# Peptides against a protein of PDB entry 4DOW, part 1

Every score and structure here is a prediction.

Target 1, 157 residues: chain A of PDB entry 4DOW
Amino acid sequence: TFSWVGRPLPNRKQFQQMYREICMKINDGSEIHIKVGQFVLIQGEDNKKPYVAKLIELFQNGAEVPPKKCARVQWFVRFLEIPVSKRHLLGRSPPAQEIFWYDCSDWDNKINVETIIGPVQVVALAPEEVIPVDQKSEETLFVKLSWNKKDFAPLPP
Unless a header shows other numbers, all headers, positions and changes below count from the first letter of the chain.
Peptide ipSAE was made for these designs. It is ipSAE averaged over its two directions, with the distance scale d0 held at 1.0 Angstrom where the peptide's residues are scored. Compare it between designs on one protein only; published cut-offs may not apply.
The geometry check fails a fold that doesn't show the stated peptide or that is severely misdrawn somewhere.

## One batch from the design tools (peptide; made by RFdiffusion4, then SolubleMPNN)

Design b1_p8_1_s1 (from b1_p8_1 with T4L Q7M)
Fold by OpenDDE base, seed 2:
Structure b1_p8_1_s1 (fold): chain B 157 residues (1-157), chain A 8 residues (1-8)
Amino acid sequence: as target 1 above (157 residues)
Amino acid sequence: SAPLVAMS
């Protein structure tokens, strides 16, 4: 289950109440708190790895009936989510831990919070920085570049 | 310098 943490934030949107934090209650009774600005894994399709996203907003959407707990996100893409015909544009074989900032508007950036699997660590690196691939860092994802469906580009410094 | 993602 998902529940809001804290009081609604002031905002101008007529049908939305915004929050900074949400609580995920796991089946074993434990709780995970996730805040705006953190990264999360989003449920993917069958036999697909979860999507990766950064939480931009947490809000209850009163325009829906019944109201829904939602998030606005910045999407990231895994290398294997990029079309095969365009992967060569990267010019290298990325480690499995590398993800890319999705720089397109064709993906709906609104999600229902129930699609959130849990938090994940994402670290931004400069292109020249080496992605550590070891047992201790296997759970951490790294981003160096954006992908806009046409090419890869360095993230703004 | 840190990329935008790290700064945002």
Scores: peptide ipSAE 0.020, ipTM 0.640, DockQ to the pose 0.038
Fold by OpenDDE base, seed 4:
Structure b1_p8_1_s1 (fold): chain B 157 residues (1-157), chain A 8 residues (1-8)
Amino acid sequence: as target 1 above (157 residues)
Amino acid sequence: SAPLVAMS
């Protein structure tokens, strides 16, 4: 169950109410608050691993009946989501914790909040920084590069 | 400076 936290933010979009924070109620009864700017795991397709995204906007889409709780996101891509024929462009075998800033517009960046599995920690690193693989950071994801379906590139400073 | 993800 998802519910808005706080009052709607000012905006000029006719059928949208924007929010800063949403509450996710989990099966054990506990609640997790997720805010704009945080990173989340999004339900994958079939047997695929969850997608990774940064929340850019939280909004209720009043154009739908009933209104839908939605989010606009910046996508990240896992290495295994990149076509096999292009993976060699990275020039290395990345650890499982590495993700890439998806620098393409072909993916719809609007999601239903009901697809959110939960929050996840994402840390940006410089290319020379080592991705820790110890157990303490096992659930933390790391990003060094962007992927634009043609090549990998350093993240803008 | 810090990568875009950290600053955005």
Scores: peptide ipSAE 0.021, ipTM 0.644, DockQ to the pose 0.038
Fold by OpenDDE base, seed 1:
Structure b1_p8_1_s1 (fold): chain B 157 residues (1-157), chain A 8 residues (1-8)
Amino acid sequence: as target 1 above (157 residues)
Amino acid sequence: SAPLVAMS
């Protein structure tokens, strides 16, 4: 169950109401608040790890019948989501916690908020920084590079 | 010198 938090933000798009924050109600009765700018896990396909995304916009699409709670996201990709034939371009074997900024427009960046599993911590690192792999950071994901389906590139500083 | 992702 998802519900908006706060009043709609001003925007210029007809039939769309934008919000800063959404509340996710879990079966145990607890609530998780997720804001624009935070990172989330998105439901993946069967037998696949969830997708990783950064929330860019939260909005209700009033053009749909019935209206839908949606989000615009910036996608990240896991190494194993990259085609096998191109993985060698990284030049190293990344740890499981590493993800990559997806720098392509071929993926639809609109999602239904119902696909959000929950929040996740994503930390940006410089290429030379070591990804810590320990108990405290086991749930933290790290990003150093972008992937544009052609090559890897450093993130802008 | 934090990457853009951390600053945005």
Scores: peptide ipSAE 0.020, ipTM 0.639, DockQ to the pose 0.037
Fold by OpenDDE base, seed 3:
Structure b1_p8_1_s1 (fold): chain B 157 residues (1-157), chain A 8 residues (1-8)
Amino acid sequence: as target 1 above (157 residues)
Amino acid sequence: SAPLVAMS
């Protein structure tokens, strides 16, 4: 169950109410609060690993009946989501915890909040920094580069 | 490896 936290932010869109925070109530009755700017895991397809995204906006779309709780996100991609024919462009075998900033607009960046699995920790690293791969950091994802469907590039600031 | 949700 998802519910808005706080009052809606004023905006110019007739049928949209924007929020800064949403509450996710999980099965044991506990609550997880997720805010704009945090990173989240999004439900994947066919038992694939969840998608990774940064929350940019939280909004209720009142143009739909009933209104839908939505989010606008910045996508990240896992290495295995990159076409096989282009993976060699990385020039190395990345650890499983590495993700890449998706620098394209061809993906719909609007999601339904019900697809959010939960928050996840994403750490940005400089190119020369080593990604720690141990059991303690297994839940943390790391990003060093962007992917624009043509090549890898330094991470946007 | 599958990353786990960061719980409170």
Scores: peptide ipSAE 0.013, ipTM 0.599, DockQ to the pose 0.057

Design b1_p8_1_s2 (from b1_p8_1 with T4L S8K)
Fold by OpenDDE base, seed 4:
Structure b1_p8_1_s2 (fold): chain B 157 residues (1-157), chain A 8 residues (1-8)
Amino acid sequence: as target 1 above (157 residues)
Amino acid sequence: SAPLVAQK
């Protein structure tokens, strides 16, 4: 169950109410609050790892009947989501915790909030920094590079 | 400088 937290933010979009925060109520009755700017896991297809995204906007789409709770996201991609024929362009075998900033517009960046599994920690690193792989931070993801379906590139400052 | 992801 998802519900808005706080009052709508000022905006000029006729059919959209913008929000800063949403509440996700989980099975045990506890609540997880997710804000714009945080990273989340998005439900993947069967037997697939969840997608990774950064929340850019949270909004209620009033053009739909009934209104839909939505988010606009910046996508990340896992190494295994990259075509096999292109993976060699990385020049190394990445750890499982590495993800890549998806620098393409071909993916729809609007999602329904009900596809959000939960928050995830994403840490940006310089290319020369080592990705720490330990048991305590096993679920922490790291990003060094972008992927634009053609090549990998360092993240701009 | 911090990467784009960190600056967003």
Scores: peptide ipSAE 0.026, ipTM 0.672, DockQ to the pose 0.039
Fold by OpenDDE base, seed 2:
Structure b1_p8_1_s2 (fold): chain B 157 residues (1-157), chain A 8 residues (1-8)
Amino acid sequence: as target 1 above (157 residues)
Amino acid sequence: SAPLVAQK
């Protein structure tokens, strides 16, 4: 289950209440607190790895009936989510832990918080920095580049 | 300087 933490933040959206933090209560009764600005794993499609996203906003959408706990996110994509025909544009074989800033608007950036699996660590690296590859762990993800469905590009400094 | 994604 998900519940808001703290008081609503000021906003000008008529039917929305914004929050800084949400509490995710998992099966064992423990609680995981997730804040705006953190990275999360989002439930993927069947037989697919979870999506990766950065939380931009946490809000309750009162325009829906019943109101829904939602988030606005910045998407990231895994290399294997990129069409096979375009993967060559990277010019290298990335490690499994590399993800890419999704610089497109075709993906709905609104999610229901119920799709959040949990937090994940994402580390930004400069292009010249080496990704520490750990074949035994994909816990930490690394991002160097953006992907806009046409090409890869370095992230702005 | 850190990449955009790392900026707060």
Scores: peptide ipSAE 0.026, ipTM 0.662, DockQ to the pose 0.037
Fold by OpenDDE base, seed 1:
Structure b1_p8_1_s2 (fold): chain B 157 residues (1-157), chain A 8 residues (1-8)
Amino acid sequence: as target 1 above (157 residues)
Amino acid sequence: SAPLVAQK
């Protein structure tokens, strides 16, 4: 169950109410609050790892009947989501915890909040920084580069 | 100066 936290933010869109925060009630009855700017895991397809995204906007779409709780996101991609024919462009074998900023507009960046599995920690690193991989931090994901379907590139400052 | 990902 998802519910808005706080009052709607001012915006100019006729049928959209924007929010800063949403509450996710999970099975045991506890609540997780997720804010714009945080990173989340999004439900993947069958037998696929969850997608990774940064929340850019939280909004209720009043143009739909009934209204839907939605989010706009910045997508990230896992290495194994990149086509096999292009993976060599990285020039190295990344650890499982590495993800890449998806720098393309061909993906729909609107999601239903019901697809959110939960929050996740994403840390940006410089190319020369080593990704720590251990059980204590295995839940943390790291990003060094962007992927634009053609090549990898350093993250913008 | 922070990477775009880390910018608020």
Scores: peptide ipSAE 0.026, ipTM 0.657, DockQ to the pose 0.039
Fold by OpenDDE base, seed 3:
Structure b1_p8_1_s2 (fold): chain B 157 residues (1-157), chain A 8 residues (1-8)
Amino acid sequence: as target 1 above (157 residues)
Amino acid sequence: SAPLVAQK
């Protein structure tokens, strides 16, 4: 169950109400609050790891009947989501915890909030910093580079 | 400055 937290933010978009925070209530009755700017895991396809995204906007789409709770996101990609023919461009074998900023506009960045699995920690690192791969940090994802479907590049400033 | 990812 997803419900808005707080009052709608001022905006000029017809048929939309924007929010800063949403509450996700899970089966055990506990609640997880997720805010704009946080990172989340998005339900992936069968037998695939969840997608990773940063929340940019939370909004209710009143153009739909009934209205839908939606989010706009900045996508990240896992190494295994990158085409096999282009993975060599990285020049190294990344740890499983490394993700990449998706620097391309060809992906739809609108999602239904119901696809959100939960929050996740994403840490930006400099190129020379080592990604820790111990069990204690297994849940944390790390990003050093962007991917624009052509090459890897330093993170956006 | 920090990468865009780290900016709040």
Scores: peptide ipSAE 0.025, ipTM 0.655, DockQ to the pose 0.039

Design b1_p8_1_s3 (from b1_p8_1 with T4L Q7I)
Fold by OpenDDE base, seed 3:
Structure b1_p8_1_s3 (fold): chain B 157 residues (1-157), chain A 8 residues (1-8)
Amino acid sequence: as target 1 above (157 residues)
Amino acid sequence: SAPLVAIS
């Protein structure tokens, strides 16, 4: 169950109400609050690993009946989501915890909040920094580069 | 903060 936290932010969109925070109530009755700017896992397809995204906007789309709770996100991609024919462009075998900033607009960046699995920790690293692959940081993802469907590039500032 | 979701 998802519910808005706080009052809607004023905006110019007729049928949209924007929010800064949403509450996710999980099965044991506990609550997880997720805010704009945080990173989340999004339900994947066919038992694949969840997608990774940064929340940019949280909004209720009142143009739909009934209104839908939505989010606008910045996508990240896992190495295995990159076409096999282009993976060699990385020039190395990345650890499983590495993700890449998706620098394309061809992916719809609007999601339904019900696809959010929960929050995840994403840490940006400089190119020369080593990704720590230990049991303590197993749940942490790391990003060093962007992917624009043509090549890898330094992470946007 | 809230617990992080495990990645399978």
Scores: peptide ipSAE 0.014, ipTM 0.621, DockQ to the pose 0.046
Fold by OpenDDE base, seed 5:
Structure b1_p8_1_s3 (fold): chain B 157 residues (1-157), chain A 8 residues (1-8)
Amino acid sequence: as target 1 above (157 residues)
Amino acid sequence: SAPLVAIS
């Protein structure tokens, strides 16, 4: 169950109410608050691993019937989501915890909040920094590079 | 949730 936290933010979009924060209530009754700017896991397709995204906007779309709770996101991609024919461009075998900033506009960046599994920790690293691979847990994800469907590039500092 | 590092 998802519910808005706080009052709507000022905006000029008809039929939309924008918010800074949303509350996710899980089965045991506990609540998780997620804010714009934080990272989340999004339900994957079929047997695929969850998608990773940064929340850019939280809004209720009143143009839909019934109104829908939505988010706009910045996508990240896992290495295995990159076409096999292009993976060699990385020049290394990345750890499972590495993700890449998706620098393309071909993906729809609007999601329904009900597809959010939960928050996730994402840490940005410089190219020379070592990704700590914990054999006990892979909960934290790390990003060094962007992917634009053509090549990998360093993230801006 | 775990702390997050801002990126842009």
Scores: peptide ipSAE 0.019, ipTM 0.616, DockQ to the pose 0.039
Fold by OpenDDE base, seed 4:
Structure b1_p8_1_s3 (fold): chain B 157 residues (1-157), chain A 8 residues (1-8)
Amino acid sequence: as target 1 above (157 residues)
Amino acid sequence: SAPLVAIS
């Protein structure tokens, strides 16, 4: 169950109410509050691993009946989501915890909040910094580079 | 760091 936290933010978009925070009620009855700017795991398709995204906007889409709770996101991609023929461009075998900033516009960046599994920690690193793979950091994802479907590139300053 | 600023 998802519910808005706080009052709607000012905006000029017809049929949309903007919010800063949403409450996710979990199976055990506990609640998790997720805010704009945080990173989330989104339900994958079929047997795929969850997608990773940064929340850019939280909004209710009043154009739908009933209204839908939605989010606009910045996508990240896992290495295994990159075509096999392009993976060699990385020049190394990344750890499972590494993700890449998706620098393309071909993916729809609008999601239903019901697809959110939960929050996740994403840490940006410089290329020379080592990605820890120990037990304590298993839940954390790391990003060093962007991927634009053609090549990998350093993240902008 | 520069990458962190870009992500944040």
Scores: peptide ipSAE 0.019, ipTM 0.624, DockQ to the pose 0.038
Fold by OpenDDE base, seed 2:
Structure b1_p8_1_s3 (fold): chain B 157 residues (1-157), chain A 8 residues (1-8)
Amino acid sequence: as target 1 above (157 residues)
Amino acid sequence: SAPLVAIS
């Protein structure tokens, strides 16, 4: 289950109540708190790895009936989510831990919070920085570049 | 669209 943490934030949107934090209650009774600005894994399709997203907003959407707990996200893509015909544009074989900032507007960036699997660590690196690939860092994802469906580009410093 | 799968 998902529940809001804290009081609604002031905002100007007529049908939305915004929050900074949400609580995920796991089946074993434990709780995970996720805040705006953190990264999360979103349930993917069958036999596919979860999607990666950064939480931009957490809000209850009162325009829906009944109201829904939602999030606005910045999407990231895994290398294997990029079309085969365009992967060569990267010019290298990335490690499995590398993801890319999705720089397109064709994906709906509104999600229902129930699709959130849990938090994940994402670290931004400069292109020249080496992505550590070891047992201790296997759960951490790294981003160096954006992908806009046409080419890869460096992230702004 | 979004690449999301709804969780029931």
Scores: peptide ipSAE 0.026, ipTM 0.669, DockQ to the pose 0.396

Design b1_p8_1_s4 (from b1_p8_1 with Q7M)
Fold by OpenDDE base, seed 4:
Structure b1_p8_1_s4 (fold): chain B 157 residues (1-157), chain A 8 residues (1-8)
Amino acid sequence: as target 1 above (157 residues)
Amino acid sequence: SAPTVAMS
């Protein structure tokens, strides 16, 4: 169950109410508050690992009946989501915790909030910084590079 | 149930 927190933010978009924060109630009855700017795991397809995204907008889409709670996101991509034929371009075998800033516009960046599994921590690192893989940091994801379907590049600002 | 994300 998802519910808005706070009052709608000012905006001029027809049929949209924008919000800063959303509350998701999980199975044990506890509540998790997620805000714009935080990172989330999104339900994967066909038993695939969850997608990773940064929330850039939270909004209710009043053009739909009933209205839908939605988010606009910046996508990240897991190494295994990159085509096999291009993985060699990284020049190394990344740890499972590494993700890449998806620098393409071919993915729809609007999601339904009901696809959100929960929050996740994403940490940006310099290329020379080692990604910790111990158990204490197992749930944290790390990003060093972007991926634009052609090559890897330094992170965008 | 929750839908899958629409990637395109």
Scores: peptide ipSAE 0.028, ipTM 0.676, DockQ to the pose 0.184
Fold by OpenDDE base, seed 2:
Structure b1_p8_1_s4 (fold): chain B 157 residues (1-157), chain A 8 residues (1-8)
Amino acid sequence: as target 1 above (157 residues)
Amino acid sequence: SAPTVAMS
């Protein structure tokens, strides 16, 4: 169950009510609050790891009938989501915790909030920084580079 | 297009 937290934010979009925060109620009755700007896991296909995204907007889309709770996201990609033929362009074997900023517009960046599994920690690093690989940081993902379907590029500061 | 995602 997903419900809006707080009052709608002021905006000029005719058919959208925008929000800062959403509440995700889990089966055990506990609640997780997720805000714009945080990172989330999105349910992937069977036998696939969840997708990773940054929440850019939370909005109720009144153009749909019935209105839907939606999010606009910035996608990230896992190394194994990159075509095999292009993985060599990275020039190294990344740790499992590394993800890449998806720098293309060919993916729809609108999702239904019902696809959200939960929050995840994503940390941006400079290229020279070492990604820690230990049990304490096992659940944390790290991003150094972008991927634009052609090549990898450094993330701007 | 977009990644194929399942509803939670």
Scores: peptide ipSAE 0.028, ipTM 0.686, DockQ to the pose 0.468
Fold by OpenDDE base, seed 5:
Structure b1_p8_1_s4 (fold): chain B 157 residues (1-157), chain A 8 residues (1-8)
Amino acid sequence: as target 1 above (157 residues)
Amino acid sequence: SAPTVAMS
């Protein structure tokens, strides 16, 4: 279950309450607090790995009946989510931990918070930096480049 | 939560 943490932030949207933090209650009774700016795993389609996203906005949508807890995100894509015909543009075989900043507007960036699986660590690297693949970092994802459906580019600053 | 690194 999900619940808001703290008081709503000031905003000018008629039917929305903005928040900076949400509490995710886990099955074992523990709680995980997730803030705007952090990275999360989002439930994927059947037989698909979870999506990766950075939270940019948390809000309750009071225009819906009943009201929905929502988020706006910056999407990342896994290498296997890129069309087969374009993967060669990377010029290398990336490790499984590498993800790419999705630099397109064709994806809906609004999600229901109930699709959040949990937080995930994402580390930005320069192109010359080596992605560590040791066991201690296997759950950490790394991003060097962006993908705009046409080509790969340096990571946005 | 898991630690994260902000983009440049």
Scores: peptide ipSAE 0.013, ipTM 0.598, DockQ to the pose 0.040; fails the geometry check
Fold by OpenDDE base, seed 1:
Structure b1_p8_1_s4 (fold): chain B 157 residues (1-157), chain A 8 residues (1-8)
Amino acid sequence: as target 1 above (157 residues)
Amino acid sequence: SAPTVAMS
């Protein structure tokens, strides 16, 4: 169950109400608040790891019947989501915790909030920084580079 | 390929 937190934000889109925060209720009755700018796990296909995304916008789409709670996201990709033929371009074997900023516009960046599994921590690192792999960081994902379907590139400062 | 997001 998802519900908006706070008042709608001003926006110029006629049938959209924008929000800063959404509340996710889970089975045990607890609540998780997720804000614009945070990272989330998105339900993937069967037998696949969840997708990783950064929340850019939270909005109710009033143009749909019934209205839908939606989000605009910045996608990240896991190494195993990159085509096999292009993985060599990285020049190294990344740890499982590494993800890549998806620098393409060919993917739909609109999602239904009901596909959100929960929040996740994503930390940006410089290329020379080592990715820590321990119990405390096992749930933390790290990003050093972007992927644009052609090559890997350093993240903008 | 674009991700296919499942509803939950």
Scores: peptide ipSAE 0.028, ipTM 0.689, DockQ to the pose 0.526

Design b1_p8_2_s1 (from b1_p8_2, 5 letters changed)
Fold by OpenDDE base, seed 5:
Formats: sequence, C-alpha cells, structure tokens
Structure b1_p8_2_s1 (fold): chain B 157 residues (1-157), chain A 8 residues (1-8)
Amino acid sequence: as target 1 above (157 residues)
Amino acid sequence: MKPLVALK
C-alpha cells in the first residue's frame, strides 16, 4: 500500500499533484518512507532482477480515471541488461554490484509506484576507486560510468 | 537531471 506524505507541492500542471515523499506500507505493518532523490528497486520482468532507478518526481496523475500514483525516474542498467555484443566495450568484468547510469531517452521514465519494491543504496565512485565487496556492502550498488547504448563514459560532473 | 557524482 502506498500513500502520500505531506501536502502537494506547488505545481503548474493542471491534473498532476506533486509530492516530496511517499509512504510504503509492507506486510508486517511497518512503513518505509521514500523521498524524491532516493534510489529504489523496480519490479522486473519474469526471471529478471529488479531494475534500479533514482526517483526524480512523485506525482498523482489526475488525468487518469481513477487517478494513479506515479513517479518519474532516472534509470540505471545492470551489466547483464547490456547487449552481449557490447559488453566487451567495458574492457573488464564488473562485479555484480556495479550498475551504470542509463544515458538515453528511449526508455519510458514514468512508472506506477506500485512497481516499487523498496529503497536501495547506490554509491557513486570515481573510475579509479575499487568497489568494496564484503558482507556489509552486499546490498549496496555502485556506479562509475554511464551507458548510452553506444559506449561507456565517465559520470557527468 | 542532477549529476550523480555530486552525491559522492
């Protein structure tokens, strides 16, 4: 169950109410609050790992009947989501914890909040920094590069 | 969008 936290933010869009925070109620009755700017896991396709995204906007789409709770996101890609024929461009075998900033506009960046599985920690690293792999960091994802369907590049400053 | 490196 998802519910808005706080009052709508000032917005110019007639049928969209913007929010800063959303509450996710899980099975045991506890609540997780997720804010714009945080990273989340999004439900993947069958037999696929969840997608990773950064929340850019939280909004209720009043143009739909009934209105839907939605989000705009910045996508990340896992290495295995990159076409096999292009993986060699990385020049190395990345650890499972590495993800890449998706630098393309061909993907729909609007989602239904009901597809959010939960929050996830994403840490940006410089290319020369080593990704720590230990028990404590197992749930943490790391990003060094962007992917634009053509090549890998350093993260934008 | 805000550059991710700024969050480092």
Scores: peptide ipSAE 0.023, ipTM 0.659, DockQ to the pose 0.040
Fold by OpenDDE base, seed 3:
Structure b1_p8_2_s1 (fold): chain B 157 residues (1-157), chain A 8 residues (1-8)
Amino acid sequence: as target 1 above (157 residues)
Amino acid sequence: MKPLVALK
């Protein structure tokens, strides 16, 4: 169950209410609060790893009946989401924890909040920094580069 | 196979 936290933010959109925080109530009765700017795991397809995204907007879409709780996101891609024919452009075999900033606008960046599995830690690293690969670090994802469907590029500060 | 990322 998802519910808004706090009052809606001022905005000019007729059919939308903007929020900065949402509460996710899980099965054991505990609550997880997720805020704009945090990173989340999004439910993937069957037998596929969850998608990774940064929340950039939380809003209720009143244009739908019934109104839907939605989010706009900045997508990240896992290495296995990159076409096989282009993976060689990375020039290395990345660890499983590495993700890439998706620098394209061709993907729909609106999601239903019900697809959010939960929060995840994403750490930005400089190219020369080593990604720690151990069981403890497997809870954390790391990003060094962007992917724009043509090539990899350094992640800007 | 790659490991599933644990939630925080």
Scores: peptide ipSAE 0.016, ipTM 0.521, DockQ to the pose 0.062
Fold by OpenDDE base, seed 1:
Structure b1_p8_2_s1 (fold): chain B 157 residues (1-157), chain A 8 residues (1-8)
Amino acid sequence: as target 1 above (157 residues)
Amino acid sequence: MKPLVALK
């Protein structure tokens, strides 16, 4: 289950209540708190790896009946989500831990918080930096570039 | 220089 943490933040949207933090209760009764600005894994389709996103907004959408707990996100894409015909544009074979900032507006960036699996660590690196791969960083994802459906580009400083 | 993602 998901519950809001704290009081609603000031906002101008009539049917939305914005929050900074949400509490995720898992099966064993433990709680995970997730805040705006953190990165999360979002449930993918069957037999597919979870999507990766950064939380931009947390809000309750009162325009829906019943009201829904939602989030706006910045999407990332895994290399294998990029069309096969475009993958060569990277010019290298990326490690499995590399993701890319999705620099397009064609994807709906609103999600239901119920689709959140949990938090994930995402580290931004310069293009020349080496992605460390060890047991401690095995679950850490790394981003160096953006993808805009046409080409890869360095992240702006 | 830090990437934009790190600055956000």
Scores: peptide ipSAE 0.025, ipTM 0.663, DockQ to the pose 0.038
Fold by OpenDDE base, seed 4:
Structure b1_p8_2_s1 (fold): chain B 157 residues (1-157), chain A 8 residues (1-8)
Amino acid sequence: as target 1 above (157 residues)
Amino acid sequence: MKPLVALK
């Protein structure tokens, strides 16, 4: 169950109400609050790892009946989502915890909040920094580079 | 570590 936290933010879109925070109530009755700017896991395809995204906007789409709770996101990609023929462009075998900023506009960045599995920690690293792979950090994802379907590039400052 | 700039 998802519910808005706080009052709608000012915005110009006629049929959209924007919010800063949403509450996700999970099966044990506990609540997880997720804010714009945080990173989340999005439900993937069957037998596939969840997608990773950064929340850019939280909004209720009043153009739908009934209104739908939605989010606009910045996508990340896992290494295994990159075509096999292009993986060599990385020049290394990344750890499982590494993800890449998806620098393309061909993916729809609007999601239903019901597809959110939960929050996830994403840490941006400099190219020279080593990704820690220990038991305590296995839940943390790391990003060093962007991927634009053609090549890898350093993250913007 | 470095900040991840949000692009809108």
Scores: peptide ipSAE 0.022, ipTM 0.646, DockQ to the pose 0.044

